Peptides against a protein of PDB entry 5OK6. Designs and how they scored, part 9

Target 1, 215 residues: chain A of PDB entry 5OK6
Amino acid sequence: ELPGLDSQWRQIENGESGRERPLRAGESWFLVEKHWYKQWEAYVQGGDQDSSTFPGCINNATLFQDEINWRLKEGLVEGEDYVLLPAAAWHYLVSWYGLEHGQPPIERKVIELPNIQKVEVYPVELLLVRHNDLGKSHTVQFSHTDSIGLVLRTARERFLVEPQEDTRLWAKNSEGSLDRLYDTHITVLDAALETGQLIIMETRKKDGTWPSAQL

## One batch from the design tools (peptide; aimed at target 1 H131 N132)

Design b1_p11_1_s2 (made by RFdiffusion4, then SolubleMPNN; from b1_p11_1, 6 letters changed)
Fold by OpenDDE base, seed 3:
Structure b1_p11_1_s2 (fold): chain B 215 residues (1-215), chain A 11 residues (1-11)
Amino acid sequence: as target 1 above (215 residues)
Amino acid sequence: AEPDTSRSDLF
């Protein structure tokens, strides 16, 4: 059963557990398409449950660029294209109104940046390859706050690298040259890595030489 | 510069 309209408003919009509550690092937040949300606001503020302003199921279709990978459109703006809800508020709305059939929830994480928390709407999608087989890429998502060390560990895992094998990373830059990722303690953000960027994992040869040192 | 009031980061 749907809660009363005033109860819905208080549950979703309250400053302690609703839309306006402070972000906390590591939390999940969800995107809701703004027109649907505004329709819901009008419905619950109208005070009539039988109103023609009933929003129906949550439909985020306009936020997606494709329905295969469910990638978001580029350049979406909070308060213009979508609103952000904490997990509890999102789950309430989904339980009350439903989500459009076949659409995944748009879940995003709160990340910690210097002196600010942000919902990371666009995590970095890197193309991981091996130096000896550049034609076989693995697309993997990373946070801007993830370390280069995590990228390297992830690459090693995806390519089934044995623990005793030594590996290192290169990033292909915008000029088409390769930049060595020396420091594994810096973040994806610090390294200025971008979505669609090619990251090359080099494996040390059995003779102790690096493939790149022989070029 | 308007204060960045957005809770999202586009990067």
Scores: peptide ipSAE 0.202, ipTM 0.749, DockQ to the pose 0.016
OpenDDE base, seeds 1, 2, 4, 5: peptide ipSAE 0.179, 0.045, 0.040, 0.041; ipTM 0.727, 0.668, 0.635, 0.630

Design b1_p11_1_s3 (made by RFdiffusion4, then SolubleMPNN; from b1_p11_1, 7 letters changed)
Fold by OpenDDE base, seed 4:
Structure b1_p11_1_s3 (fold): chain B 215 residues (1-215), chain A 11 residues (1-11)
Amino acid sequence: as target 1 above (215 residues)
Amino acid sequence: SEPDTSRSDEF
């Protein structure tokens, strides 16, 4: 059942638990398509529950690039294309209006960047490959705040690398050359890794040599 | 620079 319009406004737009509340690292926030949200605002501000301004179910269709993987379109802008709501506010809206059939929620995490919290709308999608089979990639999402060490561990797990096997990473750069990811303590952001970038896991040979040393 | 008022990432 829909609460009163004023109550809806207070639950969603308040500065303590709603849209305007401060970000906190690790929290989940949700994207809501801007036109739907504006329609909802108009509805609840209009004071008539039977108004023709009723927004209907939440429909984020215009934010998606595809309906298979539910990837977001590139270049979406907060305030123009979508609004960000904390989990509680999102769940209220979904409970009141529903979500378009078949659409997943667009859940994103708050990350801690140097001097600021951000909702990470676009996690970095890396193409993980083995040095000996560049044609078989595993696409894996990482936060910009994830360490290169996590990328390496993830690659090892995906490729079922035994604990005793030594591995290291290379990133293919825009020039097509390979840059060694020496420091595993820096972040994906610090390493300037980008979505779609090829990350090559090299496995040390049994003779103790690296495959790359023979190139 | 205008203050970054966006709460989303700009990556």
Scores: peptide ipSAE 0.270, ipTM 0.791, DockQ to the pose 0.016
OpenDDE base, seeds 1, 2, 3, 5: peptide ipSAE 0.231, 0.254, 0.253, 0.008; ipTM 0.779, 0.784, 0.784, 0.526

Design b1_p11_1_s4 (made by RFdiffusion4, then SolubleMPNN; from b1_p11_1, 7 letters changed)
Fold by OpenDDE base, seed 4:
Structure b1_p11_1_s4 (fold): chain B 215 residues (1-215), chain A 11 residues (1-11)
Amino acid sequence: as target 1 above (215 residues)
Amino acid sequence: SEPDTSYSDEF
């Protein structure tokens, strides 16, 4: 059942549990398409529950690039294309209005960057490949705050690398050359890794030599 | 021994 309009507004637009609450690292936030959200604002501010301004089901269709992987369009801007709601507020709206049939929620995590907490709307999609088969990529999402060590572990897992096999990473740069990811403790952000970037996992040969050392 | 042509030109 829909709460009273003033109660809806207070549950969604508050500084404790609503849209205005402080971000906290690791928490889930959800994207809501801006036009729908503005329609909802107009509805709850209008004071008439039977108003023609009723927003209907949450519809995020305009935020998606595809309906297969439910990838977001590139270049979406907070406050212009979408609003961010904390999980509690999102779940209230979904319980009241529903979500458009077949659309997944757009869940994102709060990350802690050196000087700011941010909802990571666009995690980094890396193309993981093996040095000996560049044509077979695994696309994997990473946070900007994830370590290169996590990228390496993930690559090893995806390629079913045995624990005794020694592996290392290279990033293909914009010039087409390969940069060795030496430090596994730095973040994806610190390594300046970008979405669509090719990350090559090199496996050490049984003779103890690296494939790349023969170049 | 055929050269292992499995190395892409990027390595």
Scores: peptide ipSAE 0.011, ipTM 0.532, DockQ to the pose 0.089
OpenDDE base, seeds 1, 2, 3, 5: peptide ipSAE 0.009, 0.010, 0.010, 0.010; ipTM 0.568, 0.549, 0.546, 0.570; seed 3 fails the geometry check

Design b1_p11_2 (made by RFdiffusion4)
Pose (drawn by RFdiffusion4):
Structure b1_p11_2 (pose): chain A 215 residues (1-215), chain P 11 residues (1-11)
Amino acid sequence: as target 1 above (215 residues)
Amino acid sequence: HDELLEEWQQH
């Protein structure tokens, strides 16, 4: 059952429960298509529960590239295309109005940057492959603030690399050549990795030689 | 570069 209009307003907009919730690293926020949010706002501020301004189910279809991979469209601007809600507010709104059938929520995380916290709406999607098959990829989203060491550990896990196997990473650049990702302590941002980039994990041979020594 | 990488996959 729907809460009253003022109750909905307090839950979604205010304090710890709503949009005013402070940004804390690691917390989840969700994207809501701006038109739908404005319609909900007009409804809850209108004083009439029976109003035709009732927004209906949340539908973020215009925010997605397609329904095959459900990727968020690039180039979206907060306040213009979408509004961010903390996880609790999103949960409440979905429980009240529903979410379009078959559509995934758009969940993003808060990250720490040198002097600010922000929701990372566009993490870096990396295609992780082993050197022997450059077409067999695990597509994984990493934060700009994740280390290259995390990228390597993730690639190892995704490919079920055994503990005794030694592995290291390369990145294929826009010129079609390879840049060695030497330092596992730096971040994806420091390494200037971009969404859609191919990350190649090579495995050391049993004799100690590396496949890349052949390049 | 593509040819080198194709060959590299055999190692």

Design b1_p11_2_s1 (made by RFdiffusion4, then SolubleMPNN; from b1_p11_2, 7 letters changed)
Fold by OpenDDE base, seed 2:
Structure b1_p11_2_s1 (fold): chain B 215 residues (1-215), chain A 11 residues (1-11)
Amino acid sequence: as target 1 above (215 residues)
Amino acid sequence: MDEQLAAWEKY
């Protein structure tokens, strides 16, 4: 059932539960394509439910670079390409208008950065490999706020490393050299890791030496 | 793959 136009506006734009609500770390927010949202605004502000301004179903197609992995296009800008809605508001719009068939919701998390909360639209995708098999990678998504320790644990899990095996990480830098990630307590952001960056998990030898000692 | 990376695959 489609609510009255004024009710829709209040539910979606209300400062307590709508688009203007404060960001809280860990909460889910959703992207809505800007043109659709503007059409919806015009519809509900027009005061005529039978208007030709009816927005139809939500269609985020223009935000995606592919329909296989549903990756976002690079360089999308809030307020220009999309708006961010809290989960409640998103679910209302989907219930009222529907979502284009086959499209997934674009769900993102609020993260806590040193000075601000923000919706992390672009998490970091790292290429995880083993030192002895660089051709076999696992692409894994991480938050900028995730620790290097989490990256290491994730790598160990993906490569089925036994608990007794000792491992450490290296990152391929922009110069093509390898930098060891010594501090596992710093974040992905602090380590300046970027999407597409190669992360090498080194496993300690049975003799207690590191493979990298021979480099 | 750069020379350094190629060296890693040896171990």
Scores: peptide ipSAE 0.056, ipTM 0.769, DockQ to the pose 0.632
OpenDDE base, seeds 1, 3, 4, 5: peptide ipSAE 0.039, 0.048, 0.043, 0.053; ipTM 0.743, 0.762, 0.754, 0.766

Design b1_p11_2_s2 (made by RFdiffusion4, then SolubleMPNN; from b1_p11_2, 9 letters changed)
Fold by OpenDDE base, seed 4:
Structure b1_p11_2_s2 (fold): chain B 215 residues (1-215), chain A 11 residues (1-11)
Amino acid sequence: as target 1 above (215 residues)
Amino acid sequence: MDAALAALSKV
């Protein structure tokens, strides 16, 4: 059963797990399509449960670019296209109104950036390849806060690199040149890696030489 | 010479 309209408003907007609560790194937040949310706001503020402003089930369809992989459209803007809700608030709304059939929740994580917590709506999708087989890529999602070391480990895992094999990363820059990712302790953000960027894993040769040293 | 790396470096 739906809670009273005032109770809904308080729970979602002003509750301990409401929309305006402080962000905490590692917590899950969810995207809600802005028009649906505005309709919900109008409904609960109207004071009439039988109002024609009833929002119906949550439908985030307009946020998705595809219904296969459920990728978000590029360039979505908070407050314009969507609202961010804490997990508890999201789950309340879903329990009250439901979610469109077959549509997954849009869950995102709070990340800690140098000066701010942010819900990372767009994690970085990197194209991982091996230096000797550029035609076989693994697209992997990383947080901006993930280390280059994690990218390297992930690449090694995806390509089934044996523990004894030595590997390093290169990033293809906007100029088309390769920048070596020397420091594995810096973040994806620090390295200025972007979605769609090609990351080349170089494997050291058995003779102890690097393939790139012969260029 | 690793042809793949060489190709990447020349783009």
Scores: peptide ipSAE 0.039, ipTM 0.735, DockQ to the pose 0.169
OpenDDE base, seeds 1, 2, 3, 5: peptide ipSAE 0.022, 0.034, 0.031, 0.034; ipTM 0.669, 0.721, 0.705, 0.719

Design b1_p11_2_s3 (made by RFdiffusion4, then SolubleMPNN; from b1_p11_2, 9 letters changed)
Fold by OpenDDE base, seed 3:
Structure b1_p11_2_s3 (fold): chain B 215 residues (1-215), chain A 11 residues (1-11)
Amino acid sequence: as target 1 above (215 residues)
Amino acid sequence: FDAALQALSKY
């Protein structure tokens, strides 16, 4: 059943788990299309439950670039294109109004950056390849807060590298050259890695030499 | 691929 308008407003905007609650690392937040949310605000603030301002089902269609992989459009801006709600608030709205049929929720995680928490709307998708087979890639998603060490471990796992094999990473830069990722303790953000960037895993030869040393 | 990538692929 749809709660009273004042109850909806308090639950979503001014509740303990409302829109304005502090961000906490690791928590899930959800995107809501801005126009729908503004329609909802107008509806609950209007004080008339029978108003023609009823927002209907949540529909985030305008935020997606495709309905196959449900990828977000690039360059979406908080407060202009969407609002962010904590999981509890999102689930209340979905329970009350429903979500457009077949459309997935847009769930994102809070990440910890230096001196700030942020909902990571756009995680980084990297193209992982082996140095000797550049035609076979694995696309893998990473947080900006993930270490280069995690990227390396993930690449090793995807390519079924044996524990005794030594590996290291290179990134193809904007100039088209290769930058060695020496420090595995820095983050994806620190390394300035971007979505669609090619990451090459080099495997050390049995003779103890690196393929790249002969370039 | 650039020359660097092509060079890597040789080994």
Scores: peptide ipSAE 0.039, ipTM 0.748, DockQ to the pose 0.701
OpenDDE base, seeds 1, 2, 4, 5: peptide ipSAE 0.039, 0.040, 0.039, 0.041; ipTM 0.741, 0.749, 0.747, 0.759; seeds 2, 5 fail the geometry check

Design b1_p11_2_s4 (made by RFdiffusion4, then SolubleMPNN; from b1_p11_2, 9 letters changed)
Fold by OpenDDE base, seed 1:
Structure b1_p11_2_s4 (fold): chain B 215 residues (1-215), chain A 11 residues (1-11)
Amino acid sequence: as target 1 above (215 residues)
Amino acid sequence: FDAALAALETY
């Protein structure tokens, strides 16, 4: 059953617990398509539950690039294409109005950047490969706040590298050359890694030499 | 590694 319209407005728009609440690193927020949200605002502000302004179920179809992997369209803008709601507010709206059949929620995490928190709508999707088998890639998502060390550990795990094997990373740059990722303590953001970028894991030879040393 | 680099340049 739908709560009263004023109660809905207070629950979703309340600055302490709703849309205007402070961002906290690690918390989940959800995207809601802008037109639906504006329709909901008009409905609850109208004061008539039987109004023709009833928004219906949440439909985020216009935010998705595909209905197979449910990837977001590129270049979506907060306040223009979607609004962000904290998990509690999202779950209330879904409970009250429903979500379009078959659509997954668009969940994103708050990340801590220098001087600001933001919802990371577009995490970085990297293509991980081994130096000796470029034809086998693992696509893995990383936060901009993740370290290069985490990327390396993730690559080692995906390729089942034994603990005693030494590995290092290279990134293919926009010029097509390889940049070695020497500092494993910097973030994905600091390294300026981007979605679709190829990351090569090099494994040290048994003789103690690196494959790239012959270049 | 050279072959891998050459392959990388093709993409």
Scores: peptide ipSAE 0.030, ipTM 0.694, DockQ to the pose 0.176
OpenDDE base, seeds 2, 3, 4, 5: peptide ipSAE 0.028, 0.027, 0.030, 0.027; ipTM 0.696, 0.683, 0.696, 0.674

Design b1_p11_3 (made by RFdiffusion4)
Pose (drawn by RFdiffusion4):
Structure b1_p11_3 (pose): chain A 215 residues (1-215), chain P 11 residues (1-11)
Amino acid sequence: as target 1 above (215 residues)
Amino acid sequence: SEEEFYEWKWS
């Protein structure tokens, strides 16, 4: 059952429960298509529960590239294309109005940058492959703030690399050559990695030589 | 095979 209009307003807009909730690293926020949010706003501010301004189910279809991979469209602007809600507010809105059938929520996380916290709407999507098959990829989203060491550990897990196997990473650049990702302590941002980039994990041979020594 | 596994595929 729907809460009253003022109750909905308080839950979604105010304090710890709503849009005014402070940004804390690691917390989740969700994207809501702006037109739907504005319609909900007009409805809750209108004083009439029976109004035709009732927004209906949340539908973020215009925010997605397609329904095959459900990727968020690039180039979206907060306040123009979408509004961010904390996880609780999103949960409440979905419980009240529903979410379009078959459509995934768009969940993003708050990250810490040198002097600010922000929701990372566009993390870096990396294609992780082993050197022996450059077409067999695990597509994984990493934060700009994740370390290269995390990228390596993730690639190892995704490919079930055994503990005794030694592995290291390369990145294929826009010129089609390879840049060695030497330092595991630096971040994806420091390494200037971009979405869609191929990250190659090579495995050391049993004799101690590396496949890349052949290049 | 082992040989195919350690073969680098980038050109």

Design b1_p11_3_s1 (made by RFdiffusion4, then SolubleMPNN; from b1_p11_3, 5 letters changed)
Fold by OpenDDE base, seed 1:
Structure b1_p11_3_s1 (fold): chain B 215 residues (1-215), chain A 11 residues (1-11)
Amino acid sequence: as target 1 above (215 residues)
Amino acid sequence: SEEEYYTFTWE
């Protein structure tokens, strides 16, 4: 059974785990399609449980680019296309109304930026490749707050690099030039890495030389 | 800054 309309409103909007609660780094938040959420607001504010404003099951179909990988559309805007809910509020809504069959939840993490916490709706998708096989990429998601050191470790793991092999990273820019990622302690954000960017893992040769040459 | 261009030797 659905809780009372006032109880639903308090739980989702004004509760200790409501929409307006402070963001905390590492916590999970969920996207809800804006039109559905507005229908829910109208329903619970109307005071009539039998109202024609009943929102039905949560349907996030309009937020997805595809129904295979469930990738989000680009350029979605908070408050216009979707609402963010903390995990507890999301789970309440799903338990009360259901989620459209086959759709996964759109879970995102709160990240800590220098001056603000935000929900990272769009993690960075990098194309990891080896210097000797640019045609074989591994797409991997990273947070903007992840270190270049994590990107390097992830590349080494994906390409089964042995511990004794020395490796380093290069970023291919839009102009086609290569920038070496020297500092492994900076973040993906600080390195200005973007979704779809090619990241080349260079492995040191047995003779102690590097495959890269300056032109 | 001189744009240093790097290439990889394809083996």
Scores: peptide ipSAE 0.144, ipTM 0.757, DockQ to the pose 0.089
OpenDDE base, seeds 2, 3, 4, 5: peptide ipSAE 0.023, 0.022, 0.131, 0.143; ipTM 0.565, 0.570, 0.752, 0.756

Design b1_p11_3_s2 (made by RFdiffusion4, then SolubleMPNN; from b1_p11_3, 5 letters changed)
Fold by OpenDDE base, seed 4:
Structure b1_p11_3_s2 (fold): chain B 215 residues (1-215), chain A 11 residues (1-11)
Amino acid sequence: as target 1 above (215 residues)
Amino acid sequence: SEEEYYTFQWE
């Protein structure tokens, strides 16, 4: 059953679990398409439950670039294209209005950056490859706050690298140059890794030499 | 900065 309009407004906007609540690292937030949210605001502020302004089910279709992988469109802007809701508020709206059939929720995590908390709407998608098979990539999503060490461990796991094999990472730049990721303690953000970037896992040869050579 | 170019030797 739909709560009263004032109760909906309080739970979603002004509650302890509302839209304006402080961000906390590791919490889940959800994207809601802006036009739907504005229609909901108009409905609950209108004071008439029988109003023609009823928003219907949540429909985030315009935020997706495809309905296969459910990837977000690039360049979406908070407050223009979508609003962010904490998990509790999202679950209330879904329980009240439903979500469009077949659409997944757009769940994102709060991350802690050096001076701010932010909902990470666009985690970094890296193309992980082996040095000897650049044509066989594994696309893996990482947080900007994830360490290069995690990227390396993930690459080793995806490629079934044995524990005794020594491995290191290289980032391919847009110009085609290769930068070695020496420090595994820095973050994906600190390393300036970008979505779609090729990350090459180099495996040390049995003779103790590396496949890479300086030109 | 001399951009150090690296290549992988394909065996």
Scores: peptide ipSAE 0.143, ipTM 0.754, DockQ to the pose 0.088
OpenDDE base, seeds 1, 2, 3, 5: peptide ipSAE 0.031, 0.142, 0.115, 0.139; ipTM 0.600, 0.755, 0.745, 0.751

Design b1_p11_3_s3 (made by RFdiffusion4, then SolubleMPNN; from b1_p11_3, 5 letters changed)
Fold by OpenDDE base, seed 1:
Structure b1_p11_3_s3 (fold): chain B 215 residues (1-215), chain A 11 residues (1-11)
Amino acid sequence: as target 1 above (215 residues)
Amino acid sequence: SEEEYYTFQWK
């Protein structure tokens, strides 16, 4: 059963717990397509529950580039293409109106940047490869706030590297050169890693030499 | 060379 229109508005837009509430690192927020949200606003502000402005089910189809992996389109802008809602507000809207059949929720995390909290709409997708098999990539998503150390651990896990094997990372830069990721404590953001970037995991040889040292 | 790194069949 739908709550009263004024109650809906207060629950979703209330500055204490709604859309305007403070961001907190690690919390989940959800994207809602802007036209649907504006239709909902018009409906609840109109004061008539039987209005022709009823928004129907949430439909985020226009935000997706594909319906296979449910990847977002590039270049989406908050306030133009979508609205961000905290988890509680999202779950209310879904319970009241439903979500289009087959569409997943667009869940994103709040991250802590040096001077601001932000919902990370576009995490970084890295192409992880081994030095000896550049044709076999593992695409893995990382936060901009994740450490290079986490990228390295993830690469080791994906490639089933034994604990005794020593490994290091290289990033292919925009010029086609390879930059060694020496500092594993810096973030993906600090390393300026981008979606689609090739990250090469080099494994130390049994003789103690690095493959790259022969170049 | 950078070309050698990409052509390096990491044997």
Scores: peptide ipSAE 0.023, ipTM 0.604, DockQ to the pose 0.126
OpenDDE base, seeds 2, 3, 4, 5: peptide ipSAE 0.022, 0.021, 0.018, 0.019; ipTM 0.654, 0.619, 0.607, 0.589

Design b1_p11_3_s4 (made by RFdiffusion4, then SolubleMPNN; from b1_p11_3, 4 letters changed)
Fold by OpenDDE base, seed 1:
Structure b1_p11_3_s4 (fold): chain B 215 residues (1-215), chain A 11 residues (1-11)
Amino acid sequence: as target 1 above (215 residues)
Amino acid sequence: SEEEYYTFQWS
């Protein structure tokens, strides 16, 4: 049974625990399609539980570009295409109204940027490859706040690099040239890495030379 | 450089 309309509004919009609560790094937030949310607002503000404005199940179909991998469409804008809810508020709405059959929740994390907390709606998807096999890529998702060191460790793990093997990263830039990622302490954001960008892991030869140094 | 990329393709 649905809670009272005023109780629903307070639970979801309450500034202490609802939509307006402060963002905290590492917390999960969820996307809700804007039209559904506006219909819900109209329903709970209308004061009639039997109103024709009943929103039905949450349906985020318009936010997805595919129903296989459930990737978000590019260029979605908060407040225009979707609203963000904290995990507790999302789970309440799902329990009250349901989620469209087969659709996964759109969960995102709060990240800490230098001056602000933000829900990272679009993490960076990098194409990881080895220098000796550019045709075999591993797509891996990273936060903009992740270090280049984490990208390197992840590449080593995915390619089963032995601990004694030395490795370094190169990024293919927009001009098609390779930029070496020298500083492993900077973030993906600081390195200006973008979704779909090719990241090449170079492995040092047994003779102690780098493959790229013979060029 | 483009040369660095080509070398990775052929190494």
Scores: peptide ipSAE 0.024, ipTM 0.645, DockQ to the pose 0.147
OpenDDE base, seeds 2, 3, 4, 5: peptide ipSAE 0.019, 0.022, 0.028, 0.022; ipTM 0.595, 0.650, 0.636, 0.622; seed 4 fails the geometry check

Design b1_p11_4 (made by RFdiffusion4)
Pose (drawn by RFdiffusion4):
Structure b1_p11_4 (pose): chain A 215 residues (1-215), chain P 11 residues (1-11)
Amino acid sequence: as target 1 above (215 residues)
Amino acid sequence: PKHFPDEGLPL
């Protein structure tokens, strides 16, 4: 059952429950298509529960590239294309109005940057492959603030690399050559990695030599 | 510059 209009307004817009909730690292926020949000706003501010301004189910279809991979479109602007809601507000809105059937939520996380916190709407999607098969990839989203060491540990896990196997990473650049990702302590941002980039994990041979010594 | 073959290198 739907709460009253003022109750919905308080839950979605105010304090810890709504849009005014402070940004804290690691917390989840969700994207809501702006037109739908504005329609909800007009409805809850209109004083009429029976109004034709009732927004209906949340439908974020215009925010996705397609329904094959459900990737968020690039180039979207907060306040123009979408509005961010904290996890609780999103949950409440979905429980009240529903979410378009078959459509995934768009969940993003708050990150810490030198002097600010922000929701990382566009993390870096990396294609992780082993050197022996450059077409067999695990596509994984990493934060700009994640370390290269985390990228390596993730690649190892995704490919079920055994503990005794030694592995290291390369990145294929736009010129088609390889840049060695030496330092595991720096971040994805420091390494200037970009979405869609191929990250190659090579495995040391049993004799101690590396496949890349052949290059 | 270093390049992996398109087919990769064997294990």

Design b1_p11_4_s1 (made by RFdiffusion4, then SolubleMPNN; from b1_p11_4, 5 letters changed)
Fold by OpenDDE base, seed 2:
Structure b1_p11_4_s1 (fold): chain B 215 residues (1-215), chain A 11 residues (1-11)
Amino acid sequence: as target 1 above (215 residues)
Amino acid sequence: PLYYPEEGLPE
């Protein structure tokens, strides 16, 4: 059942869980396609529930580049292509209007950067590979705020590395060479890692030597 | 920087 139009407006825009509420690190926010949201605004601001401005179900189709992995299109801009809503507001809209069949919600996390909180719409997608099999990549998403240590642990887990095996990371740079990721405490952002970048996990040999030492 | 071999690092 749809609440009254004024109640909807207050709940989504001006409520405790409204669109303009302060960002808090770790919170989930959701993307709503801008055209749908504007249609909803027009509907609730019109004050007539029987108006032709009814928005229908939420449809984020235009935000996706594919319906397999449900990846976002590149270059989407907040306020132009989509609106960000807190989890509670999103769930209200979904409960009232529904979400297009088969579409997943576009959930994103608030991250804390040095000077600002931001909803991380585009996490970094890294291509994780082993040093001896570059053709078998695992694409994994990381936050810009995730540590290189987490990337390494994730790589170890994906490749089923035994706890006794020693591993380290290299990043393929723009020049086609490998940069050693020495400091595991820095973030993905600090390391300037980018989506689509190849990250090579090197495993130490049983003799205690590193494969890369032979190059 | 380390050279990136097309075939990967040595075994």
Scores: peptide ipSAE 0.033, ipTM 0.706, DockQ to the pose 0.677
OpenDDE base, seeds 1, 3, 4, 5: peptide ipSAE 0.015, 0.022, 0.024, 0.018; ipTM 0.557, 0.648, 0.665, 0.613; seed 1 fails the geometry check

